# Peptides against a protein of PDB entry 3ZOQ, part 146

Target 1, 223 residues: chain A of PDB entry 3ZOQ
Amino acid sequence: QLLQDSWWNQLKEEFEKPYYQELREMLKREYAEQTIYPDSRDIFNALHYTSYDDVKVVILGQDPYHGPGQAQGLSFSVKPGVKQPPSLKNIFLELQQDIGCSIPNHGSLVSWAKQGVLLLNTVLTVRRGQANSHKGKGWERLTDRIIDVLSERERPVIFILWGRHAQMKKERIDTSKHFIIESTHPSPFSARNGFFGSRPFSRANAYLEKMGEAPIDWCIKDL

## One batch from the design tools (peptide; made by RFdiffusion4, then SolubleMPNN)

Design b2_p23_8_s4 (from b2_p23_8, 14 letters changed)
Fold by OpenDDE base, seed 5:
Structure b2_p23_8_s4 (fold): chain B 223 residues (1-223), chain A 23 residues (1-23)
Amino acid sequence: as target 1 above (223 residues)
Amino acid sequence: DEEENAALLAREEAERAERLAAE
């Protein structure tokens, strides 16, 4: 996929590296031989919706949803008309409790992405019905670089790190410039152990305001 | 650590897939 100039300038060196070329060749085979999510045109949607310079907040996910029609290239987000996954439902519950937003009738987080919330998975593709099937194939190296170039950016970024997987990326984030919001994962298996009540949305906006940035309108309108 | 978290997430995704298939 062609990236916009802001991301291309940051990542062009990665795309020339052997690991990425191998990843690309693997993906070509996978998309030809298997059902892979998201659609190949949607793999880099997080970068398409949110330019490098426009990133205000990063929310890290693991890998895409592996069910039909779900993944749209944004962490935790699902296409309109798709039933909200349990973790996403819990995200909206926390959103409601945190800042009073209504629970939307869909699961698309595109409105966040358009405001500068980079909804990045560490792995950007998955086989149908096989969670983490593309783990360790090269995506993590690219997405680590995405985190690195954001960490190197002078303009501050807020990283929201839900769960241990995302929190493992803390070592790559320069906390002298950037802010980290941590809690347990929104999954039903962990949400009650710290995610609920963590108020990541109001906290993020508070930091944005301190930085002189416009806050995120986290409330999602019904479609 | 990562493995434990990944396992929990994988379980959630599996449960979600099952629910979607039942609809």
Scores: peptide ipSAE 0.030, ipTM 0.658, DockQ to the pose 0.056; fails the geometry check
Fold by OpenDDE base, seed 3:
Structure b2_p23_8_s4 (fold): chain B 223 residues (1-223), chain A 23 residues (1-23)
Amino acid sequence: as target 1 above (223 residues)
Amino acid sequence: DEEENAALLAREEAERAERLAAE
């Protein structure tokens, strides 16, 4: 998929590498032979909505939702009209407790993405009903490079790392330049162990303000 | 939709499993 923003300059070399070519060929077969999410045109939505230069915050996810109509190429986000997954429900609960936002009537986080919140999964595709089915196929190398080039950027970035999977990427982040907000995962299985009360949204905005940047309007309007 | 609900729950389980495996 072609990138039409500052990401191309950062990632163009990756697309020429054998691993990515193999990934591309694999994906062609997968999309042809079975149901893959998200839609192929939505795979890079995170990069489409949030350019390299405009990234203020990164929220890392694992891989796309694997149910019909859910994934829209943004971590934790679901298309309007889709029932909010439990983890997303908890994200909104924390958002409400943290900064007073109302719970939206949909699960789309596009408004965050448009403000500079890179909603990046480490794996960008999945087979229907098969979580992590595209793990280890090459996406992680590309998304690692995304993290790397952000880490190398002079303008600071805030990385929100929920759970161990995301936190494994800490080693790639230059903490002399960038900020990390860590907690347990918003999943019902872990949220009460540290996610709730972690106040990632206000903390992120506090860092942005300290940097002289405009804060994120985390509150999501109803559709 | 039961299938959608099942898929959502399956994701949560998968996320939990990955989290636990990484710990």
Scores: peptide ipSAE 0.031, ipTM 0.686, DockQ to the pose 0.395; fails the geometry check
Fold by OpenDDE base, seed 2:
Structure b2_p23_8_s4 (fold): chain B 223 residues (1-223), chain A 23 residues (1-23)
Amino acid sequence: as target 1 above (223 residues)
Amino acid sequence: DEEENAALLAREEAERAERLAAE
C-alpha cells in the first residue's frame, strides 16, 4: 500500500528489511488461501486517516476483529452497520460518563482518526475466526517502529494504553516529551477494575489544551 | 515475571470478550 509521505519518510527503511518482506509474502499466501481481515486495502487505514505529523493521540489495540465485515483497519473500530463489540460499547459508555457524549448508533471511529487519533493495532491482520492468528509474524516489529518514531517526534503525543498488553509499550515512549494515560482494558472482564471512571477522553483533551493544541471532538454523530 | 503473567492474563480476558461478541 502507498502511505502518506509523512509516514513513508518514517517507515520506508522498515519496508526494505527482510522481516517485512517475509511478512508481505506470508500475507500474500494468507489472503490467497484464507479469509483474512481487514480487506487488504484497509490494513493501513490508521496511517491513511492520520498522518505522522497530525498524530495527537494514540490508542493501541491488539489485533483486528476476526468476524465478517467487522475490521476497519482501526483499533476498536467497526464498520457502520456492524454490531458494536462489548469493548467498544464500554468505550462509548465511558465516553458518555466522561464528557457527556451520546452513544452512537454505529461503531466507526473514523471521526477520531481524522482528528489525529491514531487507532493502531500492534498486529494489523487476522484470520477469520482466529484471534491472534498473525501474532509474531512481523507486524509487531513494524508497529513498534511506529511507536518509536512517534516517541522520537519533538511535538508531544498522548498515548492511551488500555490494558497490560498496551502498557508493555511504555518502555518505548519518552515520557519527558509525551504523555501516557493508563487504565484497565475496556473489555467486560476488566472495565470495572479501572477503565470505567478513568476519563481518558477529558484527560487527553486537558493535555492537548495544556500544549496549546485543539482538543479532540470525541463525540460521534449517528449515521 | 509477575507483571508479564498479569499482562498475558489481561490480554486473554480481553480477547475472550471480543471472541464471544463475534459469535
Scores: peptide ipSAE 0.032, ipTM 0.673, DockQ to the pose 0.248; fails the geometry check
Fold by OpenDDE base, seed 4:
Structure b2_p23_8_s4 (fold): chain B 223 residues (1-223), chain A 23 residues (1-23)
Amino acid sequence: as target 1 above (223 residues)
Amino acid sequence: DEEENAALLAREEAERAERLAAE
């Protein structure tokens, strides 16, 4: 009911498992007692914007931004009007250098999601001001399953894996069917060590073209 | 090499952006 049919069919068994029920109960308590991000209605935005069948590209993040008004249920993305976080700024810098896109005046990546870019965090919630506070609570098992069912899909997917955390998921991806683009993380602490110049956007589109699919319009319009 | 050039330009731009953000 909450998810589109395509994702529901892939994940319904997970939602019935004890670990997810425990996660759900934990989240109910967390949202009631603390400030949790994103908004509970936005937790699954990545799946809402990008159906299972429509996934062309996956970009993995760690967990949501933990500041007010930032997280919108999409990895690296922030709501319009929110200052672009450093990693996102670097993503846009690489985007500009890679394919010539202008840097947008906002940080919303919804336009990517609507085109088939699954902007998935491995952990889908966080306490305000406490990065990774919901790590190890069950999200990773669900998101691992998301990766698994995509890996099992016949239609190829492109996985963009920035940094070691995302790259740890490579073992779950059938590289005989799917493509992987790897680099260091866009964080200011690592971007100069390989992210800049990695050209993930043009490379992703090159793969899509080889598959006979429409490329992603990575350029983001100003609001 | 396009990738190398992109890397250099991106690094320069990133450094500039970081500097501006730190001010």
Scores: peptide ipSAE 0.022, ipTM 0.503, DockQ to the pose 0.034

## One batch from the design tools (peptide; made by RFdiffusion4, then SolubleMPNN)

Design b2_p24_1_s1 (from b2_p24_1, 11 letters changed)
Fold by OpenDDE base, seed 1:
Structure b2_p24_1_s1 (fold): chain B 223 residues (1-223), chain A 24 residues (1-24)
Amino acid sequence: as target 1 above (223 residues)
Amino acid sequence: SLEEEIRKYGNAADIEILEEALKK
């Protein structure tokens, strides 16, 4: 629950609200009685790696992977040594076709996070083997607030929204100030309908350069 | 199978998209 100062200043009021206290109590029970992912210390990794002021790009996910050793508190990312999920494989395929990066031998996106890519899920925890099991428990209200405070930021942000769930958050984003990159989801059953060829990585960097900011080094080194 | 891989290793979005595709 300890956050960097920049995020704390933006979110401190939320943590005092009843909904979050109820969420916290629920999570205490869940972690005690069930196998919950990610590790409790990793829940806010997206905010830990990328401060409020350092956010350049946001990539929204839905909820964490629910298999052993997968989730590390970053959307779409998996811990090193874990098999890459199908959607992540497609993300790397598009990365290769877009800007020529090699396919990494792992699925960790930490290098993106450290450069200002906020890898945010709308729900930040999940029970083992039960996708979306923590939907509607309070996370969405907090993560909506995260989107809101970024939308209110004067310095522009690039939002990458893959699929309908992420795109539902467009209404919370000031599109007169911020840039949105939309396509179908990288999932195998949707990627060919628009994700492949969407070139989100080069487009994001082009916008960053236009803004006078350093581009993201999207290429991921092998471990 | 791809379906098994998605159900086992995917997240909620992955599974939802799969299930929608199976309805067609």
Scores: peptide ipSAE 0.563, ipTM 0.932, DockQ to the pose 0.881
Fold by OpenDDE base, seed 3:
Formats: structure tokens, sequence, C-alpha cells
Structure b2_p24_1_s1 (fold): chain B 223 residues (1-223), chain A 24 residues (1-24)
């Protein structure tokens, strides 16, 4: 699938490596034999919406939602018309408390992506009804490289790392250049332990302002 | 239930966090 030129330049070497070729072959079989999410055309939506140079903020997720019509290739985001998952509801609650945004009537975070928020999962595909089913198949190596090339970028990036899984990637981030916002995961069973009140949205914008960059309009309009 | 909702609509992280909470 076609990537933006900026990402292609950063990742083209990965696509030629054996691990990615094996991943690709695996995915071909998976998509042919069973229901895989997101749609194959949406796998790289995070990179499609946010170019390498346009990345301002990164929000790391683990893997896509595994229910029908949910995943749209963006971490935590669901397609319009889909019920908001519990963690996403909590994200919007924190958004409201942090900067006063209203709770949107949908769960699409595309507006964030278009503004430079890279909504990246570490694993980019999943079998229907089988969370984490594509763990360890090669995606992690590619997405690690995505983190690496962003870390190597001279222009600073803000990494929002919710929960332990995302925070494990901290070692790949050059904190001399980039900023990290960490808290517990927005999941109902972890949000009260630090996610709520962490104010990641205002904090991210504060850093963007310090860098002389335009802040993110985190508020999402109803559809 | 919230558990059922998380299992049905959540992602891997959501489910893992749930399962960890249930072990306590």
Amino acid sequence: as target 1 above (223 residues)
Amino acid sequence: SLEEEIRKYGNAADIEILEEALKK
C-alpha cells in the first residue's frame, strides 16, 4: 500500500527486510481465511493521516479493536456510528475535564490525526474477536522503527504513553529532544489510578506552544 | 456488565488490564 513520501523515505528499508515480507505473507493468509481488522486498506491510516514531518504528538496503542466496524487504523479510535469503547469514553472524560471539550457523539479521532497526532498501535492488525492475535508477527519491529525514526528526528515530538505497554517504548525515545507524557491507561480498571487528572491534552499543547508550534484542537465536533 | 463490554468492545490492552484487575 502507498505511504506518504515522508514515511516511505523513513521506512522503505523495513519493507524490504525478511521479517516484513513474512508478515505480509501472513497477513495475506489471514485476510483471505478469516475476518481481520481493520480493513486492509486502513492498516496504515495512522501514517496516511499524519506524515512523518507533520507528527507533533504520538499516542501509542497496543492493537486494533477486534469488533465489527470498530477499527479504522488509528489507536483508540472507532469509526463513526460505533459505540465508544470504555477506554475511549474515559479519554473523552479526561478531555472534558482537562480542557473543557464536550463529549462527542462518535469515537473517531481522525481530526486529531489530521492535526499531527500520530495514533499508532504497536500491532496494526487483529483477528475478529481475538485480541492480540497478531502479536509477535512482525508489526512490533516495524512500529519500533517508526518510533525510532521519530526519535531521531530533530524537530521535537510529544509522546503520550498510557499504560505499561506503551511505556515500555520509552527506552526508544531520546528524551533530550522529545517529551513524554505518561500516566495509567484510560481503561476503567486503571483510569482512576492516574489517567484521570493527568491532563495530557493541555500538557501536550503547552509543550507545543513552547516549541513555537500550533496547538492541537483536541475538541471533536459531533457528526 | 462492564467486563462484558470491555471484552466485547475493548482492545487487547483493555482486556489485559481487566484480567489483571480480576486477579486481585
Scores: peptide ipSAE 0.562, ipTM 0.931, DockQ to the pose 0.899
Fold by OpenDDE base, seed 5:
Structure b2_p24_1_s1 (fold): chain B 223 residues (1-223), chain A 24 residues (1-24)
Amino acid sequence: as target 1 above (223 residues)
Amino acid sequence: SLEEEIRKYGNAADIEILEEALKK
């Protein structure tokens, strides 16, 4: 896929490495033989919507939703017309309690991405009905590099890390330059243990304001 | 049920968290 120049400059060396070539060949086979999500053209949507230089906030996910019509290449986000997954519903509940946004009638977070919220999964593809089926195939090495180059950036980034999986990436983040917002995962079985009331949206905007940057408009309009 | 919904519509993280909760 064609990446924006700012990301290409940061990641071009990765694409030439054997691990990525092997990943690419694996993906070609998978997309040909299986139903894979998201659409192959949407794999790098997070990087398409948010350039390297425009990243203000990072929200890490694990892997894409594995149901029909759900994944759109953005962590936690689902295409319009698809039922909102339970964790996403809780994200919107916290959004409402945190800063007063209404619950949208869809689950697309594209408006966040367009404002500089990098909605990055650590694994960028999945087989239909088989969660985490593309774990350990090479995506993690690439997405680790994405985190690394953001950590190395001079302009500060805010990392929102929900749950233990995302928080494991904390060691890759230079906390002398960047800000981290941590809580339990928005999943129904963890949200009450710290996600609800964590107010990640207002806290992120508070950091942005301290940095002299425009805050994110987290409220999502109905479609 | 909520479990069925998570298994059907959730991602890997959602399912893992569910399974951890079921073990407790």
Scores: peptide ipSAE 0.561, ipTM 0.931, DockQ to the pose 0.878
Fold by OpenDDE base, seed 4:
Structure b2_p24_1_s1 (fold): chain B 223 residues (1-223), chain A 24 residues (1-24)
Amino acid sequence: as target 1 above (223 residues)
Amino acid sequence: SLEEEIRKYGNAADIEILEEALKK
């Protein structure tokens, strides 16, 4: 897909590498032969909504939702009209407790993305009904590079790392420049072990304010 | 059930966390 210039400049070398070419060929077959999510046009939505230069916050996910109409190329986010997954519900509960936002009547996090919240999954595609089916096919190498180039950026970034999978990426982040907010995953079976009460939204905004940047308006309007 | 909902509507992380919890 066509990326914004700022991301293209950072990632163009990756797209020429054999691993990505193999990934691309695999994806062509997958999309032709099976139902793959998200829509192929939405794979890089995280990068489309949030340019390299505009990234303020990164929220890492693992892979897309694998149900019909859910994934929209943004971690944890679902298209309007789709039932909010349990983890997303917990995210909104924490949002409400943290900064007083109302629970939205939809699950789209596009408004965050447009404000500089990079909602990045480490794997960007999935087969319908087969969670993590595209693990180890090349996406991780690309998304690692995305983390790397952000880590190398002079202007600080806030990384929100929920759960062990996301936290494994901490070693790639220069903590002398960038800020990390860590907690357990928002999943119902982990949220009470640290996610609830972690106040990632107010903490992220506090860092942004210290940097002299505008805070994120985390509150999501109803549709 | 919540488990069924997670399996049906959750992502890989959601399912993995569920499965880990079930092993305990």
Scores: peptide ipSAE 0.562, ipTM 0.931, DockQ to the pose 0.880

Design b2_p24_1_s2 (from b2_p24_1, 11 letters changed)
Fold by OpenDDE base, seed 3:
Structure b2_p24_1_s2 (fold): chain B 223 residues (1-223), chain A 24 residues (1-24)
Amino acid sequence: as target 1 above (223 residues)
Amino acid sequence: SLEEEIRQYGNAADIEELEEARKK
């Protein structure tokens, strides 16, 4: 699928670079020879749902879920009908405690994406059952560029950085223009050390309101 | 177990957080 014009204008030069061509060739082999997630048509779903100009909030993830039917090209999100991963469950728990939303009966965050929440993984593909199997293959350079062009944007962006991996990207963000919300990762093994009670959703909306923008409706309806 | 659930259903970040927690 073609990227929206706003993203294409920002990223078109990357797709012509050798690193991306090598990545593309690698992916062709991987999808042909292995079970790779997400579906190849869903790799850029984060950019499809949220244009460059429409980005209000960025939530950085590492790489896609590697189980059957899980990944849908959005960080932390799973397709409807799939059991919610533990970290996602904790995200919804914090959402409930933060702003009173009910826990949805599915794990799809598409409604966030459609409102301007860029759900970006730094690595956009993974082999089935092999977490981070596509690390260091070129995705990081592209997604770094995505962060860079957002950082360079004059209209402010809110970056939500959960955990160490996401927080490593902080150096790429111009904090004179953009806002950062940081906490520990929503993982059950880290959530009690800062994620719970961090209230990222209300804080994000507070920034949006300060900027004169519409807040995100973070509450997710049941399917 | 929670560890098995993380390894089965979690992403790389989930697994890394698990591994960091195990070191403590």
Scores: peptide ipSAE 0.534, ipTM 0.920, DockQ to the pose 0.833
Fold by OpenDDE base, seed 4:
Structure b2_p24_1_s2 (fold): chain B 223 residues (1-223), chain A 24 residues (1-24)
Amino acid sequence: as target 1 above (223 residues)
Amino acid sequence: SLEEEIRQYGNAADIEELEEARKK
């Protein structure tokens, strides 16, 4: 099947809807005629690494990196061997200042995903060199549903919302059950206005411990 | 420059933050 059983049970109805079928047909054409990122096999990596029931933390991104070899289907993450984008560098700087982690020699956040950090972009594909080129094509409806079904889950989730785009999704989150960590975006053009010093990693772990959950090991080992 | 790097390699959010900063 396309997804793990836990996600399939939550999203199977979406895949039967006309909007998703149209999106699927669009993607077939795009991947055939253009260079599209990430690799088609990696589109749903966020859901592959983190099951519906295992989600502890959600970090929302907008759309994938559009350069060669960068995107791997996880928000903010890049494949090993690829130069760390500026925003990701700032994420690691905050990680170091927050909880003392060393800066890794790569930009892969797979270790977070495997621990229950859902690294979800709201748009899951992009044309090479054309940021936001797949905006408004149907992904947002699916990813809104992902947020909705997590919000409806009884077991609490921590949502980390960096910047305005991610924060627009706050209205879909039941704050009576779930926790929100908000700050400015990690971009070099906004990080000093609130992201640096926001300590999202220690705060997330504090919530997890309060809930009786195992904290996330945010430190990333070198490859 | 950093701006050039963001425009060339940044995602949509990166570019939007750059553009927002330029408005200030």
Scores: peptide ipSAE 0.503, ipTM 0.913, DockQ to the pose 0.765
Fold by OpenDDE base, seed 1:
Structure b2_p24_1_s2 (fold): chain B 223 residues (1-223), chain A 24 residues (1-24)
Amino acid sequence: as target 1 above (223 residues)
Amino acid sequence: SLEEEIRQYGNAADIEELEEARKK
């Protein structure tokens, strides 16, 4: 996919590397022979909606939802009309308790992305019904580079890291420049151990205000 | 059940958290 100029300038060297070429060839086979999510045109939606320079907040996910019609290339997000996954429901519950937002009637987080929230999965594709099926195939190297170039950016970024997998990326983030909000994962099996009450949304906006930037409107309108 | 829902609609992270909880 063609990326925005700001991301292209940061990542163009990666796309020429052997690992990415191998990944691309793998993906060609996978999309031809299997049902892969998200749609191939949506793989880089996180980068499409949020340019490198416009990133204010990063929310790291692991890999896409693997059910029909779910994944839309944004971490934790599902296409409108799709049932909200349990973790996403808990995200909205925390959003409501944190800053008073109503629970939306859909699960699309596109409005966040358009405001500078990079909704990045570490692995950007998955086989239908097979979670983590594309783990270790090359995506992690690219997405690590995405984290790296953001960490190297002079303008501060806020990283929201839910759960152990996302928190493993903390070592790649220059905490002298950037802010990290950590808690347990929003999963029903972990949310009560720290995610609920962590107030990541108000905390993120507090950092943005401290930096003299406009806060995120986290509230999502019904469709 | 919630487990069935997570296995059906959740992603890898969701499943991992489920599996971790089952070990406790």
Scores: peptide ipSAE 0.523, ipTM 0.919, DockQ to the pose 0.847
Fold by OpenDDE base, seed 2:
Structure b2_p24_1_s2 (fold): chain B 223 residues (1-223), chain A 24 residues (1-24)
Amino acid sequence: as target 1 above (223 residues)
Amino acid sequence: SLEEEIRQYGNAADIEELEEARKK
């Protein structure tokens, strides 16, 4: 896929590496032979909506939702008209409790992405009905590089790391420059152990304000 | 059940959290 110039400049070397070529070939086969999510045109939506320079906040996910019509290339986000997954529901509950936002009637986080929230999954594709089916195929190396180039950026970034998987990436983040907000995962099976009450949205905005940047409007309008 | 819902609508991370919770 064609990336914005800012991301292309940061990642062009990765796309020439053998691992990515192998990943690309794998994906070609997968999309031809299997039902793969998200749509191939949406794989890099996180990078499309949020340029390298415009990244203010990063929210790391693991891999896309694997049900029909769910994944839209953004971590935790689902296309309008799709039932909100449990973790996303909890995200909105925390959002409401944290900063008073109404719970939207859809699960699209595109409005966050457009404001500089990079909604990045570690793995960017998945087979229908097979969670984590594309783990270890090369995406992790690319997305690690994405984290790395953001970490190397002089302008600070806020990393929101929910759960163990995301928190494993903490070692790649230069905390002398960047901020990390950590809690348990928003999953119903972990949210009550720390996610609820963690107030990641207000905390992120507090950091942004401290840096002299415009805060994120986390509230999502109904469609 | 929540487990069924997670398996149906959740992603890998959701499932992992479910599995971890089941171990406790």
Scores: peptide ipSAE 0.530, ipTM 0.921, DockQ to the pose 0.809

